# Ledger of designs, part 6: peptides against a protein of PDB entry 3PBP

Target 1, 203 residues: chain A of PDB entry 3PBP
Amino acid sequence: LNEKDLNLILNKSLVMYESLDSTTDVIVKRNVIKQLQFVSKLHENWNSRFGKVDIQKEYRLAKVQGPFTINPFPGELYDYTATNIATILIDNGQNEIVCVSFDDGSLILLFKDLEMSMSWDVDNYVYNNSLVLIERVKLQREIKSLITLPEQLGKLYVISDNIIQQVNFMSWASTLSKCINESDLNPLAGLKFESKLEDIATI
Target 2, 203 residues: chain A of PDB entry 3PBP as posed
Amino acid sequence: LNEKDLNLILNKSLVMYESLDSTTDVIVKRNVIKQLQFVSKLHENWNSRFGKVDIQKEYRLAKVQGPFTINPFPGELYDYTATNIATILIDNGQNEIVCVSFDDGSLILLFKDLEMSMSWDVDNYVYNNSLVLIERVKLQREIKSLITLPEQLGKLYVISDNIIQQVNFMSWASTLSKSINESDLNPLAGLKFESKLEDIATI

## One batch from the design tools (peptide; made by RFdiffusion4, then SolubleMPNN)

Design b2_p17_4_s2
Fold by OpenDDE base, seed 2:
Structure b2_p17_4_s2 (fold): chain B 203 residues (1-203), chain A 17 residues (1-17)
Amino acid sequence: as target 1 above (203 residues)
Amino acid sequence: MIETKKQIGKFLIERHS
């Protein structure tokens, strides 16, 4: 993790925190607060070790609006609760992956195969967002926050109590992006949907 | 593009079967 990335994460955390109000969902509120606390501590430690890092004014937040359905929903997660949601860009266009975390420490990576706004152009009217399961990543940690950086395609940062981890799914997302953009599904055959997990910072 | 995404979705679902 470099200074620029840390600042960006901190900025996002601050913006999210400032957006909290009385109508904010309890889970969201808690996660945002925890994120800010964690990142602030990290920033403090960074400044103490490497000098002061200025907070940049660049903010880019991704928000997924419900309701949505997940197909297939992993049976192992039926008894667990979703805790966080994020969207990750996989190309410089519009293609993105949705990520949902659960309180068992799992992440699911999801594909939006149907946009509600686009459903007007199809025979089947859908009142919800369709999400398709790509991959389940088991972190076995309490996930506090999910962070994305606009300049880092196909990367998700997961903040837990004592660690920040990076999930990199460009190994398959680049192919997926190509398939979408070129309207060719052939490259999907035999593709392994396995993301890379890496520890980037320890508290 | 819409049809492509739908087809991708179908593919992704079917691979779990």
Scores: peptide ipSAE 0.625, ipTM 0.941, DockQ to the pose 0.424
Fold by OpenDDE base, seed 3:
Structure b2_p17_4_s2 (fold): chain B 203 residues (1-203), chain A 17 residues (1-17)
Amino acid sequence: as target 1 above (203 residues)
Amino acid sequence: MIETKKQIGKFLIERHS
């Protein structure tokens, strides 16, 4: 982790924290708070060792409005509790993936196939967002926070007790984005939904 | 766009069967 990365993460964390309100999902609130706490501590340690980091404030937000349903819900996660949630942009057209972490160390990557806000008929109003399971990533760690950077499409940073890891799903998300934007599903045939996991830094 | 997303959702669900 370098100074630039720390600055971006801290900026994002602060912006997300400032966006919290009474309507924010509990999981989202928890995630943002934990993220901010961690990054703040990291920043303090960085400043003490390397000098003060200046932050440029940005207000680009990507968040989920609940409640939502997940289909299919992984059976193995039935007895586990969701711990964090994040939304990751996959293109500049505001297509995004939702990620939820669980206390077993799993991440699920989810696709929003329906938007509640698009329901114009009161009688047919959808009360839950539809989220479709794309991939389950097993980290086998206690996930403390999920971090996203607006400038980094299809990338999620996962913070555990001893490590920061990057999940990169652009291998399939680029194709997904193309399918959405071009209204053509053919490229999905045979596509492997396997994200890349990389260690970024130890804590 | 809405229909496309719905179809993608269906595709993604079916592959888990």
Scores: peptide ipSAE 0.626, ipTM 0.942, DockQ to the pose 0.443
Fold by OpenDDE base, seed 4:
Structure b2_p17_4_s2 (fold): chain B 203 residues (1-203), chain A 17 residues (1-17)
Amino acid sequence: as target 1 above (203 residues)
Amino acid sequence: MIETKKQIGKFLIERHS
């Protein structure tokens, strides 16, 4: 098994888990959960042995794309280090949320309000990648990896030493997507930017 | 769309104030 194969198996296991419903046979459900637990444990062991290979690639890409600014940057995170980054699609039109994890166990969900690629259509050249703080989720655990599935909009899987958790932010992201696509901000009034956190499997 | 995203960004920042 290489890292790519392990990630593929993990993704397949997560997809299988999400396919479970109230009509699923109890034995099948248990087997899927056990498989997910096993694969998650393997993934943790892999990351501990070989280090943060995926983060380096994303970090390199981020550097190539220029410096990122986060506004507002949470004061509590000033002395902490970013550990992982992920991009999550929120609709089929390629609107996305950026997630960054920190070594204090925090996740921040970020909105790209200025895109360099779109600056070609605007008289103003954007030199910096602007990221705006939407929500901070405090997990209070060491985050080992972030996983996203293309077919699962607005969902982020967080792997730590002892648990896999799902962060679901479609409660607000669906409204955000609508606002972008319809060019109407009215639905944002009174919207709560609170993601749903669910324990998926223990490791 | 570009202007909308900028406005959303402003809204989100003001929410923290």
Scores: peptide ipSAE 0.612, ipTM 0.945, DockQ to the pose 0.393
Fold by OpenDDE base, seed 5:
Structure b2_p17_4_s2 (fold): chain B 203 residues (1-203), chain A 17 residues (1-17)
Amino acid sequence: as target 1 above (203 residues)
Amino acid sequence: MIETKKQIGKFLIERHS
């Protein structure tokens, strides 16, 4: 098993878990939960063996076209190191949120207000990809991995020691998506950018 | 759409002030 295969199995297990409802057979439910727990634990162990990839370097490499700037950058995170990165779709039009985790157990949710590819069409040479701070979520856990499922909009799964948590930001992301797609910012007025955190499984 | 995203970005920054 390689990391990619393990991620696929984990994703499938998460999908199966989310498909469980009150009508699901008890035996099936137990089996799915046990499988998810096992795979999640395996995934955590895998990540620990290969070391935390300094995602800051990889993220810079993946988008070769320039450094990312985060505005505003939370002052409290200045002395901490980014540990994971994920991109989460918020609609079928491929609008997305970027999430970065830190070794203090924080998540920051970021909006791409300017894409470098789009800046080429604009007379303004922006050499930096702009990321804007939406929300900081403090988990107070060592974050091992961030998982996203393409069929689950606005949901991020956070794997830490002994627990899988779901971060759901569709409460505000649905409005954000609407604003982008309709070119109307009015719905942003008074909007609370507060994500929901839920424990989904113990590892 | 590009302008909208820029405006959203500005809005999101300003709310932190």
Scores: peptide ipSAE 0.609, ipTM 0.945, DockQ to the pose 0.377

## One batch from the design tools (peptide; made by RFdiffusion4, then SolubleMPNN)

Design b2_p18_5_s4
Fold by OpenDDE base, seed 1:
Structure b2_p18_5_s4 (fold): chain B 203 residues (1-203), chain A 18 residues (1-18)
Amino acid sequence: as target 1 above (203 residues)
Amino acid sequence: MLETKKQIGDFLVKKALE
């Protein structure tokens, strides 16, 4: 997750928040608020680590990029702050998984189930970015950074204080990729969404 | 492809809630 991506998510979350009104379902409202809180905390953490990001310039761009939602959001993570974000390619056809880390030492792996269709109709410009929870991985470590390598599909490297760990989710991501590309969901039946965690190196 | 992704999303949501 680069600064631009974080800003994009923040902007989307802000748009979602701004869309809330008195007619909005209470559950939806709570979820949007929690998402905004999460993204805001991520942004604060990012700014503290890498300097002040000019949110205003990016917010103008966000009006074009639409709302961002995570469904379901793990209840246990409501009190924790997102720390890092990364996008991992799972095939050569642009299918990707989004990963977000939290300060409790957990990772969530997310699927983009809705691609923003650019409606050129100015009045119906609904940017809906939906993220769906695939898996929660509990590392019980302070996550410093997330690294992805373009040549390594379905692999995420997690850097903590003294160790680099690899999260390999190709066990399910290969099937997911196939389902997307072939427009067939049948292979998802019985699939376990359990990633493999391996220690790579001590630092 | 878009419809497939949506269906996958729905599947995953259901699974996550089980």
Scores: peptide ipSAE 0.599, ipTM 0.934, DockQ to the pose 0.596
Fold by OpenDDE base, seed 4:
Structure b2_p18_5_s4 (fold): chain B 203 residues (1-203), chain A 18 residues (1-18)
Amino acid sequence: as target 1 above (203 residues)
Amino acid sequence: MLETKKQIGDFLVKKALE
């Protein structure tokens, strides 16, 4: 982790905060605020040590809109609460992975298998986001923030009290992207959905 | 593309239940 990366993380946290409105779920609001507070603290500590970093005001908004369902939902998570959500691009198009963290320290990676289409029957119109479980990563720590960088495909940064970790899932996401773009599922056969976890920086 | 995504989803669900 360098100054540029930390600045980008802070910017993303600010974007998330700015996206909050009166209709935002109270749990989401609380989590985003906590994330911003935490990242801001990290930024201040970093600036004190390495000097001030300019915060750019230019950013791109990407937000997952609820409500959504997860299939299958891990039984072990029934008694736990979601703490953070992030969307990660896996190619230069529109293909993305959704990530949700829980207060047990679990991170789940999810695929959007259904997109909203035009409904001709207004009476039966139901807006629902379908999310399919790809992988569960057990971090066994309190997750404070989930951050994605637009220039880093298939990478998620997980921030906890004592460490920043990177989850890299391009090992399988590149194949997934190809399958979507080429309309060919054959490459999925035998594919391992195992992400790489790496420590980026200690806090 | 939509059909492909649905098929991928079905595949992933099956895999997750194995």
Scores: peptide ipSAE 0.595, ipTM 0.935, DockQ to the pose 0.456
Fold by OpenDDE base, seed 5:
Structure b2_p18_5_s4 (fold): chain B 203 residues (1-203), chain A 18 residues (1-18)
Amino acid sequence: as target 1 above (203 residues)
Amino acid sequence: MLETKKQIGDFLVKKALE
């Protein structure tokens, strides 16, 4: 079993969990929950063995090759280290939010306001990806991993030592998506950028 | 679309600094 396989199993377990409803057989529900708890614990243990992920490296490999800047960067986080990164789809048009976790238990949600332009004209290849701060979410937990499911728009799963939490930001991301797709900023006026946090399972 | 994203970014920066 490798990390990729474990992630896939975890993702499948999360999907199964989300499919549970009031009509689901009690035995099935219990089994799915137990499976999710077990796999989540394994995932956490796996991440701990490999140590802290170099976020910059992982980000480069997954999405953007080059350095990125966060604007504004929260002053309180200058003394803390980034631990995880994830990209969450907010619509079917490939608009996305970037999330970075820190060792203080904070999550920052970020918007990519510039497409990576290669300025070929400057002898010095300055690769800078712009990320804009949308929201800081303080979980006050040691964040072990961030999980996203492509079929679940605007949802981030945060795994800590004893709990799985869901961060849902579709309350504002749906509006943001609309603004991008329609080239209209008017709906942003008065919009609150506050995500919903929910506990989904204990580990 | 690119201009829109930039404008959104500017808006968000302004809001974050409030």
Scores: peptide ipSAE 0.599, ipTM 0.940, DockQ to the pose 0.401
Fold by OpenDDE base, seed 2:
Structure b2_p18_5_s4 (fold): chain B 203 residues (1-203), chain A 18 residues (1-18)
Amino acid sequence: as target 1 above (203 residues)
Amino acid sequence: MLETKKQIGDFLVKKALE
């Protein structure tokens, strides 16, 4: 097994898990969970062996420098190191959220308010791709991996030492998507940017 | 759409600083 194959198996297992409902046979449910636990454990071990994702330091710069900047960057995270990055689709179009994890156990959810493609437009040059802070989620655990499934909008799976957690931000991302697509910001008024965290399985 | 994204960004920055 290579990393790609392992990721594929993990993704498949996560999809199977999400297919479970109240009508699912108890034995089937148990088996799916056990499979997910097993695969996630393998994935964690794999990550530990081959290292963490290298995130560009430029993401942490408060001033316009490098290809990406985060605004505002949480001061509490200045001394911590980014460990993983993921992009999560929030609709069937092109709208997405960027997530970065840190070694303090924090996740930051970020909005791309400026498109990188604009950097190549002579008339509208953007030096840096801007990322805006939406939410900080404190997991208070070592994050080993971030997994996304293209068919699962607004969901991020976080793998830690002994647990898989799902971060679901569709509560606000659906509204955000609507605002973008309809060019109307009114629905953002009073919107709470609070994601739901759920424990999926222990490993 | 691009202008909308920028406006959303500005809104979010303001909110994050509150």
Scores: peptide ipSAE 0.600, ipTM 0.939, DockQ to the pose 0.400

Design b2_p18_6_s1
Fold by OpenDDE base, seed 3:
Structure b2_p18_6_s1 (fold): chain B 203 residues (1-203), chain A 18 residues (1-18)
Amino acid sequence: as target 1 above (203 residues)
Amino acid sequence: TRLETKQQIGDFLIKRAS
């Protein structure tokens, strides 16, 4: 990651956040907020290492508790830059997957293994700092954007090189959701965390 | 609890990658 790329991602995330209004779909709003939270953690870590970047004052008032961590982080991605972030709901409740794309064409699917209260209150701004690697999907192309649809659980649309691909991870996410909701990890045994990729035909 | 379950899932996923 370089500073320029991080700033670009941050700016895009802020613009998305600013576009939210009272008529915005709840799921969309949630995704944007989650993305912004993720980027804010990256920003904080970057500021500590490379210096401060300018962001909106209101956003800068947000407090981050602890470092942002992805565990394990794929070694192959150390030299690459994150390009997009998305949050996808996997059930009708609160369970979600975080997705991050990189400029090598990789997409990582991440699990939030900690639940902390989330607030945009300046005096009490808290979000999760822990993400766990579920799967790395190698698309081997430039990922331009990530799109989620509120009505489609466990699905991510990836736009790259004028092609749209659908990433469907409900094959494992449904089980994961069940495990969380029922407080039972037994179904995880032997579960393959392999998402399905499908090319979406363009007009 | 839900939180504990998530933490355990996290541990499971990390261990799997090791």
Scores: peptide ipSAE 0.654, ipTM 0.947, DockQ to the pose 0.474; fails the geometry check
Fold by OpenDDE base, seed 4:
Structure b2_p18_6_s1 (fold): chain B 203 residues (1-203), chain A 18 residues (1-18)
Amino acid sequence: as target 1 above (203 residues)
Amino acid sequence: TRLETKQQIGDFLIKRAS
């Protein structure tokens, strides 16, 4: 990604945010907000690096929503740029995983370990900037888009130039969800955080 | 609490990577 691409993503994200209203689906709202939070962080980093400042009102809004911090951040990804973000539900809407793609073809699956109050009132937003690395999936392809389906828990669809792939992480996400809901971490012991990758269709 | 549980999970995940 270059500066122009980043600005395009930011603008698109902002437009999407502005389109949100009371009739918008909760999942859509959540995804848009998270996207803005992430993109705002990228934009801030870019501005810091190149000495540019975006003073647009829309940017200020995005800034309020973010930034996110990923811990640990894979050192190999320091030189790469995030390309897409998605939020995937792992149960009946209470628990979720955040996924970020990079231009090296990597996906990182992230856990939000701080509680976020889902208030759609800007004045009452509680901002959680902490994201914890669960898994890195190396696809070794250019990722064009990430798609989630609300009826399919723990599944992410990755669209590249010639293929659609499914990432299924319910093997560990079901346990994670249970741990959160029951306030019991014991089931995490020995759990393998390895997602399943499957080719769905050739484009 | 739910918050505490999430924080503990976060700590667990970070420690696992170390």
Scores: peptide ipSAE 0.654, ipTM 0.947, DockQ to the pose 0.433
Fold by OpenDDE base, seed 2:
Structure b2_p18_6_s1 (fold): chain B 203 residues (1-203), chain A 18 residues (1-18)
Amino acid sequence: as target 1 above (203 residues)
Amino acid sequence: TRLETKQQIGDFLIKRAS
């Protein structure tokens, strides 16, 4: 996820939020609100670190109101702020995991299950994005930065005040990659989505 | 399709959390 992607997500979230009315399904309302809260917190952090993001707001109504959501969003994180975001490659193709850190010291690992192009055309305005929760990792540290190395698949480096830690996803990510590439979900049965956390260095 | 597979994986991941 980059600045452009974040901006797009924010715009989608805003459009969806503004479209909420009395006829909107309660589940949809809840998801849209949660999404907006999340994206807003992420955006605030982004701006503080990388400068102001210019948002060109789009307020056209979508023909299909499918919320971009993090599903499920951990209830414990509602009151916390997203601090960092990173994308981790899990194979040499296109498969990747998105991770977001929070100021409670949590990491959430997310799967993009929808990669549909968004249309902003008035005649064909469609937005549908989804991030699905894979795992929550509780580091209980102030996360300063997230680092990924292209040559190291399924690995995330977390920098805190006094330590560098590695989160290794490959125990499950290799299987996930296989499922995507082979269009077979059978290997997911019984799979444990538990990443390995290791201290790399004290700083 | 690849897209369908990803959606199915998403559904799986959501279901397991319920």
Scores: peptide ipSAE 0.654, ipTM 0.946, DockQ to the pose 0.561
Fold by OpenDDE base, seed 5:
Structure b2_p18_6_s1 (fold): chain B 203 residues (1-203), chain A 18 residues (1-18)
Amino acid sequence: as target 1 above (203 residues)
Amino acid sequence: TRLETKQQIGDFLIKRAS
């Protein structure tokens, strides 16, 4: 098993979990939950073994698109280290939210207001992606990994040592998507940018 | 444009925090 295979198994397990309903056979339900718990635990062990990718505060995500700037950067997170990053689709188009986790147990949800900005230093140009702070979610636990499923819009799965949690931000992201697609900011007035946190499984 | 809209959204998000 490699990390990619383990992630695939985890994703499949999460999809199976989401397919459970009140009509699901009790044996099937138990098996799916046990599988999810087991795979999640393996995933945590895997991440611990290979080390947390210390995402330096200067987010050069290996994505070809250059370093990220976060505005405003939460002052409380200045002394903390970023641990994970994920991109979550919010519609069937190309609109997405960026999420970064920190070692204090915080998640920040970020909006890409610019695809790419070029800043010229005296002798060098730097490619920079602008990210704007939408929301900070305080989980107060060690975040091991962030998982997204392409078929689940506006949902982020957070894996810690003892629990899997779902962050659902479609309450505001659906409106945001509409604003972008229709070029109308009026629906943003009075919108609360508060995500829903739900426990889905214990590990 | 889509780009302009995103920029305006960014400005909105920054201003609401002030």
Scores: peptide ipSAE 0.635, ipTM 0.950, DockQ to the pose 0.362

## One batch from the design tools (peptide; made by RFdiffusion4, then SolubleMPNN)

Design b2_p19_3_s3
Fold by OpenDDE base, seed 2:
Structure b2_p19_3_s3 (fold): chain B 203 residues (1-203), chain A 19 residues (1-19)
Amino acid sequence: as target 1 above (203 residues)
Amino acid sequence: LRETILKAVGKKIDFNKKL
């Protein structure tokens, strides 16, 4: 975590706070407020020289949010179990794709359409937990692990059986990134969401 | 599916404009 990242988290937390209204669930309000309080204190106490912040014990009890929803969920995967998850950066501006693998050898590539907060006071906190399906890739192999390299944008390495395969989705993710960053949806209208799959190495 | 993606990206754009 660097100062730039911390500023971004702070700004996100502020935007989430400002989105609260009289119709917002009390649990959501409480979590968003606590998120903002934590991040604000973190920002205030940030030592840029040492990259250190003293985090009070009370805030160390925060948990990740509960289960996610995938829309649309592929009907063919309903009876299968998710095995691995990875997050792949698609640009240097923190746009990312989430990948989930299943025990049928499928990969799903997902987009986070909503900003999430941590769970602070509630064990089963669920809010803005939507993931949108972009693409399903069928490997038809037992997926053992997912690997990402921070220096390789839009690339996922899949270890299955005795083969390492690369899933490269920059063919569409570059356009997606551009659309987000430029606030223009027009380039997505004709975009084909098809990743390139290549064998990289045998294990 | 495309429409769902477009709506999702739209939400992200709208959020980012507030940052």
Scores: peptide ipSAE 0.590, ipTM 0.953, DockQ to the pose 0.829
Fold by OpenDDE base, seed 4:
Structure b2_p19_3_s3 (fold): chain B 203 residues (1-203), chain A 19 residues (1-19)
Amino acid sequence: as target 1 above (203 residues)
Amino acid sequence: LRETILKAVGKKIDFNKKL
């Protein structure tokens, strides 16, 4: 975590806080407020020189949210189990794709449409946990692991029993990144969400 | 599916404009 990242997290937490209204669930309000309080204190106490912050014990109890929803969920995957998850950066501006693998050898590429808070107060906190389906890639292999390389944008390495495969989604992710960064949806019109699969090595 | 993606990206754009 660097100062830039911390500032971004703070700004996101502020925007989330500002989105709260009278109709917002009390549990959601509590979690968003606690997150903002934590990040604010973290920011205030940030020692850029040492990267050390004294974090009060109360805030160390933050947990990741519960189960995510995938929309639309591919009906073919209802009977299968998710095996791995990875996050792949598509640009230097923190736009990312989430990938989930399933035991049928499918990969789903997902987009976070909503900003999420951590769970701070409730064990089963769930809010803004939706992921949007972009693409399903069928590998038809048992997926052992997913690997990403920070220097390789829009690339996912899939390790199966005897092969390493690269999934490259920059064909569409570059356009997606551009659309987000430029606040223009027009380039998404007619875009094909088709990733390239390449065999890299046999194991 | 495309419409869902467009809507999702739109939400992200709208959120980012507030940052």
Scores: peptide ipSAE 0.593, ipTM 0.954, DockQ to the pose 0.818
Fold by OpenDDE base, seed 5:
Structure b2_p19_3_s3 (fold): chain B 203 residues (1-203), chain A 19 residues (1-19)
Amino acid sequence: as target 1 above (203 residues)
Amino acid sequence: LRETILKAVGKKIDFNKKL
């Protein structure tokens, strides 16, 4: 976490706060407000020189939101369990793809369409927990781990058995990134969401 | 699926415009 990232989180939290209205659920309001309060305090106490912040004990109770919903959820995966999760940067900005692996050897590539908050006060807080399915990649292998390299945009390394495979989704992720960054959906027209799978090494 | 993706990206764009 750097100052730029913190500023972005603050701005996101502000936008989330500003989106609250009379129709917003009270629990959501409370949670968004608490996040904004936390991030604001974090920002105020941010030591830019050391990247250190003292976090009050109350805010350490924050939990990752969950469960997530996947839309559409692949019906075949209802009988399987998620095994790994990774986040892959697709540009030098803030755009990311979420990957989840399953014990059937499937990878799903997901997009976060909504801004999420942490759970602050409420157990099992769930709001804006939607992930949009982009692609399912079937490896037909037991996936042991998912690895990402920060310098390698749109690439996921999958370790299964004795093989390291690369999933490269820059074929579509570059367009997706462009659409987001330029606020233009037109380039998504006719785009194929098909990743490249390559064997990298045998272990 | 495509429509869902388009809608999702649209939401992200709309959110980003507020930043």
Scores: peptide ipSAE 0.592, ipTM 0.954, DockQ to the pose 0.832
Fold by OpenDDE base, seed 3:
Parts: C-alpha cells; structure tokens; sequence
Structure b2_p19_3_s3 (fold): chain B 203 residues (1-203), chain A 19 residues (1-19)
C-alpha cells in the first residue's frame, strides 16, 4: 500500500458514501459509513515517509464480504465447482479482470461492475457483489493453478498436469480499458470477446 | 451478453467520473 493507493481507496469510499440516500438499506449505510470512517482515519494517520498507519483494534474486526453473484452464470457450469481465482490487471490504472476456474477445465473471465465495501458489523454482508461474465474459455483439462505477472497486462498463466498455457485477452481488454478511461462505450460495439490461448511449456 | 457488458462498463464509467 502506497500513498496513491490509499488516496484511491479514500476517493472510492467517499463516492460510495455520497451515493447513499433515503432509499439505501440501513445495513448498507452503516457499512459504507464505517468503511469511510476507517479509510479516513487511515489517511489521516498515514506517514508517507515510513509507509505506516495506526489502526484502531475495532476496525480489525472487518470481514470479507459474503458470496458474489456472476451474471449471467453459464448454465453448463451449475453442477461444477470453482477451483481457482485470479485477478489480472489490464492497464496501468485500476482496471482489472477476475478469472475463476472450474473443475470441468473452464475459465470464466469476469468484470466488476460495482464497487464493494467490507463487512464491518454483520455476518454475511452482501452488497454490490455482482460480477459480469465476459467470456468462457474451455481448456478441457484439470486446472491446478492460475498465475499472473504484474508486468504482463491482460495475461493469465494456467498450470495443468503437463502444460503451462497462456490466456491472453488483450485483444478485447485493451478496448475495454480505453472505453472505461475515456468514458466512451462506442468502441465496445462489435468487439469480440475472444481470448488467445497458447502453449508456453510442457511440464 | 453484450448488453450486460455495456451496462456494466457504463456503471464503472459513471462511478469513475465521480472520483
């Protein structure tokens, strides 16, 4: 965590707070407010010279948010189990793709459409937990692990029994990144969400 | 699927404009 990252988290938490209104669920309001309070205190106590902050014990009770939804969920994967998860950066900013693997050898590439808060008081807190399906890649092999390299944008390495494969989705992710950063949806029209799969090494 | 993706990206854009 650096000063830039902290400022981003603060700004996100502020925007989430400002989105609250009279129709917002009371539990959601409470969680968003607590997150903003935590991040604000963290920012106030940030020593950029040493990368240190004082965190009150009460805020250490924050939990990971509850289950996520994938929309649309591929019907063919309903009976299969998720095995691995990875997050892949697609630019030098804040845009990322989430990948989940399944025991049928499928990968799903997902987009976070909403900003999430931590759970601060309530068990199984669920809000803004949506992931949008972009692409399904079928590898037809047992996936042991997913590896990402921070310097390699839009690339995922898949390790199976006898092979390392690269999934490269920069063919569409570069356009997606541009659309987000430039606030223009037009380049997404007619875009094919097809990743390139390549064998890297046999193992 | 495309409409869902467009809507999702639109939400992200709208959020980012507030940052």
Amino acid sequence: as target 1 above (203 residues)
Amino acid sequence: LRETILKAVGKKIDFNKKL
Scores: peptide ipSAE 0.589, ipTM 0.954, DockQ to the pose 0.837

